# Peptides against a protein of PDB entry 8HF1: the designs that were tried, part 218

Target 1, 320 residues: chain A of PDB entry 8HF1
Amino acid sequence: NVMLYATKPTEVMVSFPHQEQVLTVTRLISAEIEKFYVSLDLMNIGVQPIRRSKSLQCLRDPSKKSFVKQLFNDFLYQMKEYGIYAASIAIISLIVEFDIKRRQAETLSVKLMHRTALTLCEKIRHLLVQKLQDMTYDDDDDNVNTEEVIMNFSTPKVQRFLMSLKVSFADKDPKDICCLVFVERRYTCKCIYGLLLNYIQSTPELRNVLTPQFMVGRNNISPDFESVLERKWQKSAIQQFRDGNANLMICSSVLEEGIDVQACNHVFILDPVKTFNMYVQSKGRARTTEAKFVLFTADKEREKTIQQIYQYRKAHNDIA

## One batch from the design tools (peptide; made by RFdiffusion4, then SolubleMPNN)

Design b2_p24_4_s1 (from b2_p24_4, 13 letters changed)
Fold by OpenDDE base, seed 1:
Structure b2_p24_4_s1 (fold): chain B 320 residues (1-320), chain A 24 residues (1-24)
Amino acid sequence: as target 1 above (320 residues)
Amino acid sequence: SLEEVLKALKESLDEIPEIELEEP
C-alpha cells in the first residue's frame, strides 16, 4: 500500500481592493427594505400555530416575521459582498420563496405579509435590472448577461474570482478540470451558480470548458425546510459531478456531513475561512498532483488572513 | 469611458496578484 503522500496543494492567495459599491440604487434598495421592516413590525399577524415538527433546532419564528427579515438581510449581504449583478439573481430566489410562503399561508394576515414582501422584491428586481440595462443599447433582459455587464456590476472579490477562473481554465480540456468553489452561506451557492452560468456562456474561452453545478449543505436544522426538489437537485448535482458531467461544484461550507466529493485539482474559497474545520475540509479536497487551493481576501485583511492560515497549518500538522 | 475602466481593470487584472503562500 503506497500511501500516496497526498502532495500538499499549492496554496494561493488572491487579494482584492475593499470597495463598497456606493451606487444610488443600493442605497435606494436598502432604504426600501428598512421602510418595509417598520411596516412589518406594525403588522398584526396574530398567534401562529406552532407546528411541533420533531426536529429540535428550528429557530421557529412563531411570528414568521424574523424569517422574512432574514431573507432580506441575506439579500442585502449578497448585494454588498458580490455586487448588484449577483443581487439581481439573488432577488429571484426571494421572489420564489415568498410566493411559496404566500400560497402556503394559513391566515389572511400572513398571506398579506408575504404578498407585501413579494411586491417589494419585484420592485427591487426592477431597480436592479434597470441599472444593469444602463450598459445595454437594447432593453432585452438577455443583453444584461454579457461578460462586460457581469464584470462591471460585480464586487472586486467576484471580479478577481471570475478572472482567476478564466486564467486557470481558458481553453483547457473539461476532463482535466475538477474544481470546487466554497462559499459561506447556502443562498450564495445559487446566486454564484447563476452568475457563473451567465459568465461562462458569455466567455468563449470558458464556453464548453466549465460546466458548473451547486450543492447546498443539508441544513441539519430542518430537513422539512428543504423541499423534496432541493434534495433531488443536490443528489443529481453530486452525481453529475461524480460522473464528470459537471467539473465545477459550488458548495456551502456547512459540509458537516461528509459529502464524498472526488479529489479535486482546484479548490477556490470565495468567502473568508472562519474555522479550522472549514480550512481542513476544503483544503483536504485538493488532493491531485499539482492541486491548487485559492483563497480570496480583501487587501485590508491580507495580513490577518495569512496569520490565520499559518495557525491552521500548524494546528493541522500537530494533529496529523 | 466605461471601456477604459474595464480595460484598465482587465490590464490591472491580467496581473492577478497571486501570492503563493509558501510553507513557513
Scores: peptide ipSAE 0.250, ipTM 0.644, DockQ to the pose 0.050
Fold by OpenDDE base, seed 4:
Structure b2_p24_4_s1 (fold): chain B 320 residues (1-320), chain A 24 residues (1-24)
Amino acid sequence: as target 1 above (320 residues)
Amino acid sequence: SLEEVLKALKESLDEIPEIELEEP
């Protein structure tokens, strides 16, 4: 019985200024999505066949309209919480999803709905890329993936996160790094992964140091709707992280699903800790010597966040 | 200049106000 003396990680709070930089482009995008919702509500897509999955849970496949609205609402959240640069990556995920749904459409009306959503995503992508190019002298797509552009078009939270990565991992041995990054939403894993790939590639001190992967939690809806491809990809990403072929894993709620992730030396909580379970589970992954558990908070919420963490820490000590 | 804003941002950011949450 090796008593794994779980060395308590050092808990660190990084504050960031709450800058509501309401860019004109974000207002334009929001207004275009709102107009699209009005149009979407007027679309007659007919009665959708309820796919009875073999599992007796009549998961009402959320109305194909509800799914479209959910994806755009998640995009709007990502644009607000992570910035324009992350949004330019997030919109690609919507394009891919709507193209798949368009091809899988059983009716012309549903096909048209997804086509209209795609056209909006392409317009949004153009508006985002054009805004990223406003800082670049050249129209070359490679120029929008610089450290400077990524930092400038990221929210203060993401800026502080990227800097915390740079300070923590610059010129370190990749083998000495085992990092988890927790995010709230499934789709945030993909956009932050894409952002990190570009940031690491543009940052010489990190280029050969950090190898990111992402892991998306299982949709609570139906394991049957997870494509065999997505499950294979998740299994591969976890295996790469276990084998040390990846040293940074971005995840959402994954620890609740019993995915065995190794002990890490760094755990970053990019989004607010909303539950005691999330606090305990995420902190419980920072188990190495000198492990760090890093929280990000807006300056205005710092005191409230500190008090909440002390409450969780106390509650954890009372159970342990 | 954009460079000054980025530099001021970078300088303000090099001071990542890390607050160690000491155990009370």
Scores: peptide ipSAE 0.266, ipTM 0.648, DockQ to the pose 0.050
Fold by OpenDDE base, seed 3:
Structure b2_p24_4_s1 (fold): chain B 320 residues (1-320), chain A 24 residues (1-24)
Amino acid sequence: as target 1 above (320 residues)
Amino acid sequence: SLEEVLKALKESLDEIPEIELEEP
């Protein structure tokens, strides 16, 4: 048995300062969402008819209110973790989702609930876009998608990530790049994808170098709720990455689903590594010669993160 | 000024403090 010594990737840790950018706009948005939760709790949406689908066990239709709160909580998390620029993209996904739910509403009360949520999202979007515009000194250039605006309205974590991409890939041949970016949440995948499209377009050194795609993990919710559109998108995105038409793939936990992705030369872990399996699976994609595995950590959590990675390395070497 | 802090940040950011996690 020739144990093919898999070339171990170079493991790199990038630290970022824990600066809570407490912007007035972030406080206003959080306060408007909290006021909306109070109003939402007072809304009488009635008893929802249990759709007795005969075959599949009654997945209790998750409380329609709880789902609305989950989406806004995920938005608040993204605004905190990735910044106002990322939040301006993330809110569009909520607008689309609440508009779909509003149209699919079986009762007037549920339709009104989703309409109220949608109106709040439109208000939040306006507040975010206005704040991005207030920093553009040029009255004539409505372009909130500049490298400067993206960097200034991103968290230190996202700033270090974008800089690491620029340093790693500036003026390189796109054929020599196979990059994975791991994030924890499916909504973060779409948000970071939209941010990267705008950043790459605004950065001349990357514009013809990086072609991003994203993959959203299957919702553990019934395969019947995965839109035929999401499945088609996943297949197309994977195929583009295999064919070299895309060279950067943003993934949320997708490796657990057995998606066969080619060996990569760069793997970025944007969110904290929470499990040994996530560490082994993500690191295991950095298999080319001179592959890099890059982790991001807050300065306050640096020591704890280093200790955790050494424990995972030891555990991996003891099993291998 | 905010510009001086941003410029000093840009100049200090050209050195991304990468810690190579050496094998123990």
Scores: peptide ipSAE 0.228, ipTM 0.621, DockQ to the pose 0.049; fails the geometry check
Fold by OpenDDE base, seed 5:
Structure b2_p24_4_s1 (fold): chain B 320 residues (1-320), chain A 24 residues (1-24)
Amino acid sequence: as target 1 above (320 residues)
Amino acid sequence: SLEEVLKALKESLDEIPEIELEEP
């Protein structure tokens, strides 16, 4: 019984400055969403038909208003945590979701509610795109996807993440790369995926080196919302990552549900490590020789984060 | 200016402040 000493990954912490993005556009968007919540609370959508669907969501949100608020709260989180560029991608996911919900609406009142939400998303998208274009002298939509625009309109956390990717993977063989990127929220997977596609396409040193995929979590709240398309996408994305056709996987806590992902040489934790299980499972994927486990922290939270990681490391060693 | 912050970023970013978390 040769206990193959699993090579411990090198644990790296990357610090970023805490900048509150005091952008007029982000304040304006937040104020428009808050005004919309007031209007949404005043909307009489009537008694919704109790669908016999065993979905916990029909019991938790009989008005379907809390779901609308959840999507906008997730968008506000993404805009705050990842920046305006990421928000311009995230808003498209809301547009798609509200358009589906508008088409599936059984009542005129619910249809109108989702239409009003959609109109707000279109306004938000326009405000975001205009702000991205303010840096481009040329009014062409293609100019907003440059490395410069992506970097300028990303939060310091995302800037440090993109740079860590560039430094780690510039001019490497794609076959030598097996990278995981962990995020907290399922919607962040799609947002960061879209951001990475545009960043890789605009960055010559990463073009044809990194091929990203994303894995969205099972929606435990509404199995009816996992479109057959999302389930097909997950299966395809996992298979592409296993086959080496994708070498970077963006995932949320979904790897906890027993998705067998291969041993990786790089694991990035883009969001704060909130649980011991997340630490053990994510670190446990960095199993190759010379594997790196990279954490991101705000400068003000650095010491607290270090202490938390040492506590998790100690607890892991006491169980092993 | 945002450009000066970006330039100072670009100049400071040649050194990603990576701290290796050594075992205590």
Scores: peptide ipSAE 0.233, ipTM 0.636, DockQ to the pose 0.050

Design b2_p24_4_s2 (from b2_p24_4, 9 letters changed)
Fold by OpenDDE base, seed 5:
Structure b2_p24_4_s2 (fold): chain B 320 residues (1-320), chain A 24 residues (1-24)
Amino acid sequence: as target 1 above (320 residues)
Amino acid sequence: SLKEVLEALRESLEPIPELELELP
């Protein structure tokens, strides 16, 4: 019985300072969203037609207002957790979604509701871009995508993540890289993907080294709205990662959904590990001899994170 | 002790060396 000692990945913890990003712009944006919620609650959108095929969606969001609030709450989360630069990318996803919903609106009142949400997103985008430009002497939109601007307008967590990528992968052969990045939320995958594209393009040492892709989990909220395009794109992204045409994959909870990703040499957990299952499954993807499993924690939560990882290690060893 | 295990875990969880990115 040669117990194949499954090469345990090296577990690494990166601490980041807890900065309350008390930026005036983030407070202004939050206040504008709260004012919008008050106005949204006062909007008379009438009785929505119950479509028999969409009964589950109508039961979840009979007013269409809860979905609007959910998208803005997800945006506020991304702005808080990842920073202003990430928020400038995240807001584009809201603009696209509200424009689709505006075009699909069956009533004038619903169309106006989505238009008002879209106008707020455009205002938020302008406030974010203007704040990114405050660091650039040149009024050119291309200057907001520099390594410096990305770093300065990212949260300490994202800064340490980007630094960890630079240290780990600078001047390496792309073929030697198989990296997973786990995030909690579906919308974070797109946001961090856009951030990484711009960061890699602005960072010479990572240019032509890292080729990112993302996988969004199944839309549990609206399975009917998982566009045939999104499903095709996910299949293509998985295939590119299997073929080595992409060497970094951003995932949200994908392992629970039965997506088999290859064994990787790097696994980054950008968001807190909330479950034992997430810990075991994500760590179980770091299977190469030199595999690294990297966690990010705020300094204030460091001790609690260490205790949690210890409990998960113990529980894993008791089952194995 | 739980403290010794936490310390050993801290030592095994080597932080990726802080790139002192000296911001210029």
Scores: peptide ipSAE 0.031, ipTM 0.566, DockQ to the pose 0.073
Fold by OpenDDE base, seed 2:
Structure b2_p24_4_s2 (fold): chain B 320 residues (1-320), chain A 24 residues (1-24)
Amino acid sequence: as target 1 above (320 residues)
Amino acid sequence: SLKEVLEALRESLEPIPELELELP
């Protein structure tokens, strides 16, 4: 009985400095969203007719306002955690979502609410793009997608992540790469995917090396029409990753039980590991002989993060 | 420089030390 010692992945910790500097544009955007919340609370959208959609989610009046606030709160989180460049991509997702909800609005009051939210998103997009352009010599929108602009307008966490990709994958054969990137939130998957597309395209050493895809967990998919397109996208993305047409997959959850993803040689955890299950399941995807499991931590939280990983290692060894 | 930060990053890509379980 050759006990195939399953080669444990090399666990790596990347520290990043805490970003204390809040840009004026970020403060302005936050203040505009706060003003919008006051206005939104005063909006009378009336008793919404209970459409008996076969899904029993009677979206009561509070749920529509709550959804709008959730999207802006998620945007504020993306801007804070990933930076202004990531926020410029994240806001486009909100624009698309509010335009769909505006078109699907059953009442004039709900249509107006989504229109007001959309107008705010367009204003936020303009403020973000203008700030990205302030560092470019040319007013052309295409010049905001340079490696330099992406790096300068990303948080230290995202900077260290992008640098870790460059160090790990520069000038490698695409066939030798099977990379997973785990993030906490659904919207972060789309945002980091868009950021990576632009970063890879602007970075010669990665342009023909990395082909990213993204996948959102099924439990985070509302059963709306968007869920059909997203389900098609997810199936296509998984298939491309299996076929080797994509070699980097961004995931918002540990792939649900039954999504067989190939053994990966790199696993990046961009957001903090909050649970033992997340640790075990994400680490368990790094199955090749030279597999790396990379964690990101703020310098101030390094010791706490190390202790947490040690507890998870101990608990994993006690169960295995 | 971006190069110095990349070099510093290469040096900072330290494996998370295995807990030396100091067995008592």
Scores: peptide ipSAE 0.038, ipTM 0.621, DockQ to the pose 0.045
Fold by OpenDDE base, seed 4:
Structure b2_p24_4_s2 (fold): chain B 320 residues (1-320), chain A 24 residues (1-24)
Amino acid sequence: as target 1 above (320 residues)
Amino acid sequence: SLKEVLEALRESLEPIPELELELP
């Protein structure tokens, strides 16, 4: 019985300024989505056939309208929480999803609904890219992927996260790095992954140091709706991280789903820790010598976050 | 400068103080 003396990770808090920089572009995008919701509510898409999956759970396929609204609401959240740069990547995921749904549409009305959503996504993408280009003298797409543009068009939280990666990992041996990044939402994994790819590529000190992957939690919705491709991709991403071919994994709620992730030396919690279980499970992955568990908090919420972490530490010590 | 912000970040990486749980 090797008593794995779980070395307690060093818990670190990174404060960031709460800047409500409400950019005009974000207001325009929000207003366009609101107008689209009014139009969407007026659309008659008919009665959707309830796909009985073989599992007796009548998962009412959320009305195809509800799914469209969910994707745009998740996009609006990502734009607010991570910034315009992350939003420019997040919108591409919506374009891909709505194009798939448009092609899979069983009715003309549903096809039209997804086409209208796609047209809005392309308009939003254009507005975002144009705003990123306002800092660049050249209309070249490569110029919007600089460290400077990424940093300037990211929220203070994301700025502090990227800086924390640079401070923590600049010029280190890739083999000495095993990093987890926890995010709240499934779609945030993809946009933060894309942001990190561009940031790492634009940052010489990180370019050959960090190899990111992402893992999306299984939707609590029927495993039958996860494409065989998505499952294969998840399995591949986990395997690459286990084999050391990736040293940074972005994940949402994955630890609750029994995905065996290796012990890490760094755990970043990019979004607020909302539950004791999430605290214990995420912290419990930081098991190496000198492991760091890094939390991000707005300055205005620092004291509340500290008190919450103290309560979680106490509760964890009472159970351990 | 990015350097000053990184230095300020290094200083702001305060370890969350270990609550000295005064065990009674």
Scores: peptide ipSAE 0.038, ipTM 0.615, DockQ to the pose 0.045
Fold by OpenDDE base, seed 3:
Structure b2_p24_4_s2 (fold): chain B 320 residues (1-320), chain A 24 residues (1-24)
Amino acid sequence: as target 1 above (320 residues)
Amino acid sequence: SLKEVLEALRESLEPIPELELELP
């Protein structure tokens, strides 16, 4: 039995300062969302007529109010964890979702609820874009998508991530790059993808070097709610990454779904590793010679993160 | 300044020394 000694990836830990950038705009946005929650609780949506369609067990449509609150809570999380620039991209996804739900509304009360949520998202988008523009001194260059603006309005975590990409991949051959970026939430995949597109376009050393794609994990909600469009997008994104037409893939928990992705030379874990399985599966994708496995941690959580990694290494060596 | 933090970062973005975590 030739135990093929799988080359262990080099594990790297990048620390970032826990700076809560308490911007006035972030406080204003949070206060507007809280006011909206109070108004939403007072809205009488009425009893939804259970359309007795015989065949489809309509999974009890989760409280339409609860879903609206979940989307805004996910947005607030992204604004806190990734910064105002990332939030300006994330809010567009909420606008699209609420516009779809507004059009699909069976009752006038539900239509009005989604319209009110949409109007709040448009106000939030305006406040975010205005704040990004206020730091561009040049009145004529409406380009809020510069490297400087992206870096200034990103959290220390995202700043260290973008710098780690620049150091790792500046002026390299795109064929020699196979990179995975893991995030916890499906909405973060789209947000970080949009941020990376703009960052790569604004960074000459990464322009034509990195070609990003993203994969959203299957919603554990019924496969019938995965739009045929999302499934086609996932299949296309995987194929582009296999064919080498994309060399950086952003993933949310996708490894649990048995997606066969090629061996990578770089794996970045942008969000905290919460489980041993996530650690083993993500690290197990860094299989090339000289592969790097990069973790990000707040300075305050550094010791706890180190201890957790040592426990996972020990447990992995005891099973292997 | 952010520029000084970025320059200090560029200088400190020397290859993250191989954390030869000498496992004891």
Scores: peptide ipSAE 0.023, ipTM 0.619, DockQ to the pose 0.023; fails the geometry check

